# Designs tried in a protein design run: peptides against a protein of PDB entry 4KTY. Part 238

Target 1, 266 residues: chain A of PDB entry 4KTY
Amino acid sequence: YVLNDIGVIFYGEVNDIKTRSWSYGQFEDGILDTCLYVMDRAQMDLSGRGNPIKVSRVGSAMVNAKDDEGVLVGSWDNIYAYGVPPSAWTGSVDILLEYRSSENPVRYGQCWVFAGVFNTFLRCLGIPARIVTNYFSAHDNDANLQMDIFLEEDGNVNSKLTKDSVWNYHCWNEAWMTRPDLPVGFGGWQAVDSTPQENSDGMYRCGPASVQAIKHGHVCFQFDAPFVFAEVNSDLIYITAKKDGTHVVENVDATHIGKLIVTKQI

## One batch from the design tools (peptide; made by RFdiffusion4, then SolubleMPNN)

Design b2_p30_8_s4 (from b2_p30_8, 16 letters changed)
Fold by OpenDDE base, seed 5:
Structure b2_p30_8_s4 (fold): chain B 266 residues (1-266), chain A 30 residues (1-30)
Amino acid sequence: as target 1 above (266 residues)
Amino acid sequence: PLNWEEVNEHVWRRKGPESAEIPKEILRYE
């Protein structure tokens, strides 16, 4: 999880799983320097650079361009005229070196690109890391751990009220570290995500969230455990919005979200 | 009854077509 410089990323649909190779290139010339540069741009002090908790959290913020002119600009509108389409990237090296030379965010990325670059960043700095793909990945935008689907009385979706959404798949990272800031037993794999999805205490970042904590429902453990929990465990709540303003829960589906979570074995 | 077509259109976000346009040499179908 540190020495491998080529990996596999899973994507596609849960019933049609696809894979793509990704060159991490953490040992290529200039990559370590670029990772240090990223931390410099984040104004991370030297004391924090030895702490994988702080490093991974800063990395989750800096790999995306939001807030801090970080590495990658995300785009999901199928218009990539001002850069490189996300699917054209085959590895992290070109992206990181372009960022270092231009000192401007690189266009464009989506989740697997963010995850690939973030994986390079983590491994380059000696943090064991892997990419994880979650199929039917929920995006809870109001931190209630539910996917709220609001319907009109006629069965049509109320688009004003329905703000939560679900990705067919989403990629993020897991980083291995101890968590002395958490109770005993919640070290090990930590979910971290550089794809800009939600604001976390003022910045678009996510994690580290203890995988063990999430697995056992400890969403109060820092960082961003509720969001990560929702990504993999949210229930779909179908709510009819009555004309009188009342809401009625009509159905709950606990089977859709997080149907499959996969990662390369080694 | 639910309007599943509209629900899926609004709620389920899919990666764009470009996300599938990956070089053949690094793409594997499983």
Scores: peptide ipSAE 0.025, ipTM 0.594, DockQ to the pose 0.034
Fold by OpenDDE base, seed 2:
Structure b2_p30_8_s4 (fold): chain B 266 residues (1-266), chain A 30 residues (1-30)
Amino acid sequence: as target 1 above (266 residues)
Amino acid sequence: PLNWEEVNEHVWRRKGPESAEIPKEILRYE
């Protein structure tokens, strides 16, 4: 293949930022057909395929294998015996073509792989898209817009009670579109995420969430704005779970999450 | 006292195989 679109994905630590190249290959032979096939597998109505809101939301669901036998199976346990380790992928083309050929989910992906494939999907279908990386990215598990870290009285973390988590980094996508379903001014870049993190109205998907809405704290705007808001702006709440079952807030850290969000300028 | 080692276990760490120079043309926002 002669790939005409090579991107850069940021990862690593906030104090040790790293980059990797990713070949999107949106114009490679068979890729557009595969993207159409993905929408076919999603049973997406033809009438909706011209709507970037619907397309990006469907894409966020279908790029991951959960729920719908989508493109990529995620794995984070460092055991990749039944497929390709996430770190071995260098671009979207092989993944998408394998999916089209096998008609089965491809193993394995992590956030940058999901974001890379999703970026190809969006661009292939004419939606301007980019990958963003958030350092210290929160994963709100209970939709309360904060990271609840529960501590024992001795200061140790109560792992049973602590369901929320933080990624050292997380990659997702921003897609450019108008949002006639939102008030004026909340079009433009929309956060969409195909890494399976939380259930959104019955499926592992995320977005499109207006970046402008999130920036201004409008978490009530569809789709999944609270989750995306939490990823970039959650407070860390340290809570001591006392033996009697009561909870005491010991500390609040409002500066830890979302320390740096970066994307390649386009 | 807070057990920071345990707290850090809730920071999921991922690494990629390739590292390159950070491009100059980046957009940063907080």
Scores: peptide ipSAE 0.021, ipTM 0.638, DockQ to the pose 0.033
Fold by OpenDDE base, seed 1:
Structure b2_p30_8_s4 (fold): chain B 266 residues (1-266), chain A 30 residues (1-30)
Amino acid sequence: as target 1 above (266 residues)
Amino acid sequence: PLNWEEVNEHVWRRKGPESAEIPKEILRYE
């Protein structure tokens, strides 16, 4: 008798919250083996596999296919040729077992799929984990803790001057662990994200970033705290690009990004 | 039960597919 762990993932719009069921299946046959296989594919030393900091960081990298032929290929073009549309997945088990069987990245995922699979991975390896949904989630592409909005002199938006963007919603994970590498008080929940968004020290990965550190503005604490901070609390910076090449800050909106962050309570 | 945390105020939105970036064209300076 094996109980399947079914969770709830929040998505949709900030004023129209939606939920979808997700079967994590961390106790199903072959899933733990697959999680160990993922760490093997990452060439993770055995000595590091007992360290949740290292494990969660490796998992962040390996749940996405970038860099290392990890588990999931991301796609957001609404075509999804030669694979399964992200919305068709209902749990982690089929994805992980396909990865283990084929030994090739599985197509396709978006944020909730990445978060679902990553949640299974963390839980399988004994790391308490939950999925977090952030509405109006910023993607700071140039690591300046700002969401830059460039305007032409006529007031029209120039989207070519920045790669910064905002998701209607974004899902990532929080993993529970001690952080002996950080000052006292910054253990507990750590943000980790397997959706490939930004390069972190040479790989598409994110975290673990101390949630407490982020809440208190300590963005200097490893790992990737500035990026996670920006996801939830970036200021919108309206910049006019002058014809002479100069940039003028016209306005700052500190209220838009990270409107709502939600997770299911245990 | 839900764990809610409101960080900032909602000013605009545009509905897209399952998960999508909000088009930059809808951003405006007022």
Scores: peptide ipSAE 0.016, ipTM 0.479, DockQ to the pose 0.072
Fold by OpenDDE base, seed 3:
Structure b2_p30_8_s4 (fold): chain B 266 residues (1-266), chain A 30 residues (1-30)
Amino acid sequence: as target 1 above (266 residues)
Amino acid sequence: PLNWEEVNEHVWRRKGPESAEIPKEILRYE
């Protein structure tokens, strides 16, 4: 989880799982220097750079360009005229070296690109890390641990009321660390995500969230545990918005969100 | 109920192998 500089990322559909190779290149010339530069841009003091909790949280913010002119600009509109299409990247090295050289965000990334670069960042700094792919990944927008789908009386979706969404698949990272800031037993793998999805206390960042805490339903522990829990465990709640303004729950589907979670064992 | 086979086919056809949010319009309840 640290020494391997080549990986496989899972993507596609739950019924047609696909893989792509990704070169992390954490030992390539200039990559460690670039990771240190990223922390410099984040104005992270030297004392915090040895703390994997702080480093992973800063990394989740800085691998995306939002808020702080971080590494990657995300794009999902299939128009990549001012950069490199996300599918054209084969590894982290070119992205990180371009960022270091230009000192400007690199275009463009999607979730697996964010996860690939973030994986390199973590491994460069000695933090064991892996990429996780979640099929049917929920995006809870209002922190209620549900995927609320508001419907008109005819069964069609009310897009104005429906704020939550579902990704066909989403990639993020898990980083291995102790969590002395949490009760005993909640160290180990921590979910961290650099793809900009939700604002977390003023920045587009996510984690570290204890995987053990999430598995046992303890979502009150920092950081962003409710959001990560919702990504993998949200129920789909179908709510009919009546013309008189009342809401009625029509159905609950607990079978599709987080249908399959895949990671490569090393 | 939601036809998940239709949802999957729709997503595959329109978005291909790239990551994408499932269009809200196809999440209708029948």
Scores: peptide ipSAE 0.342, ipTM 0.831, DockQ to the pose 0.051

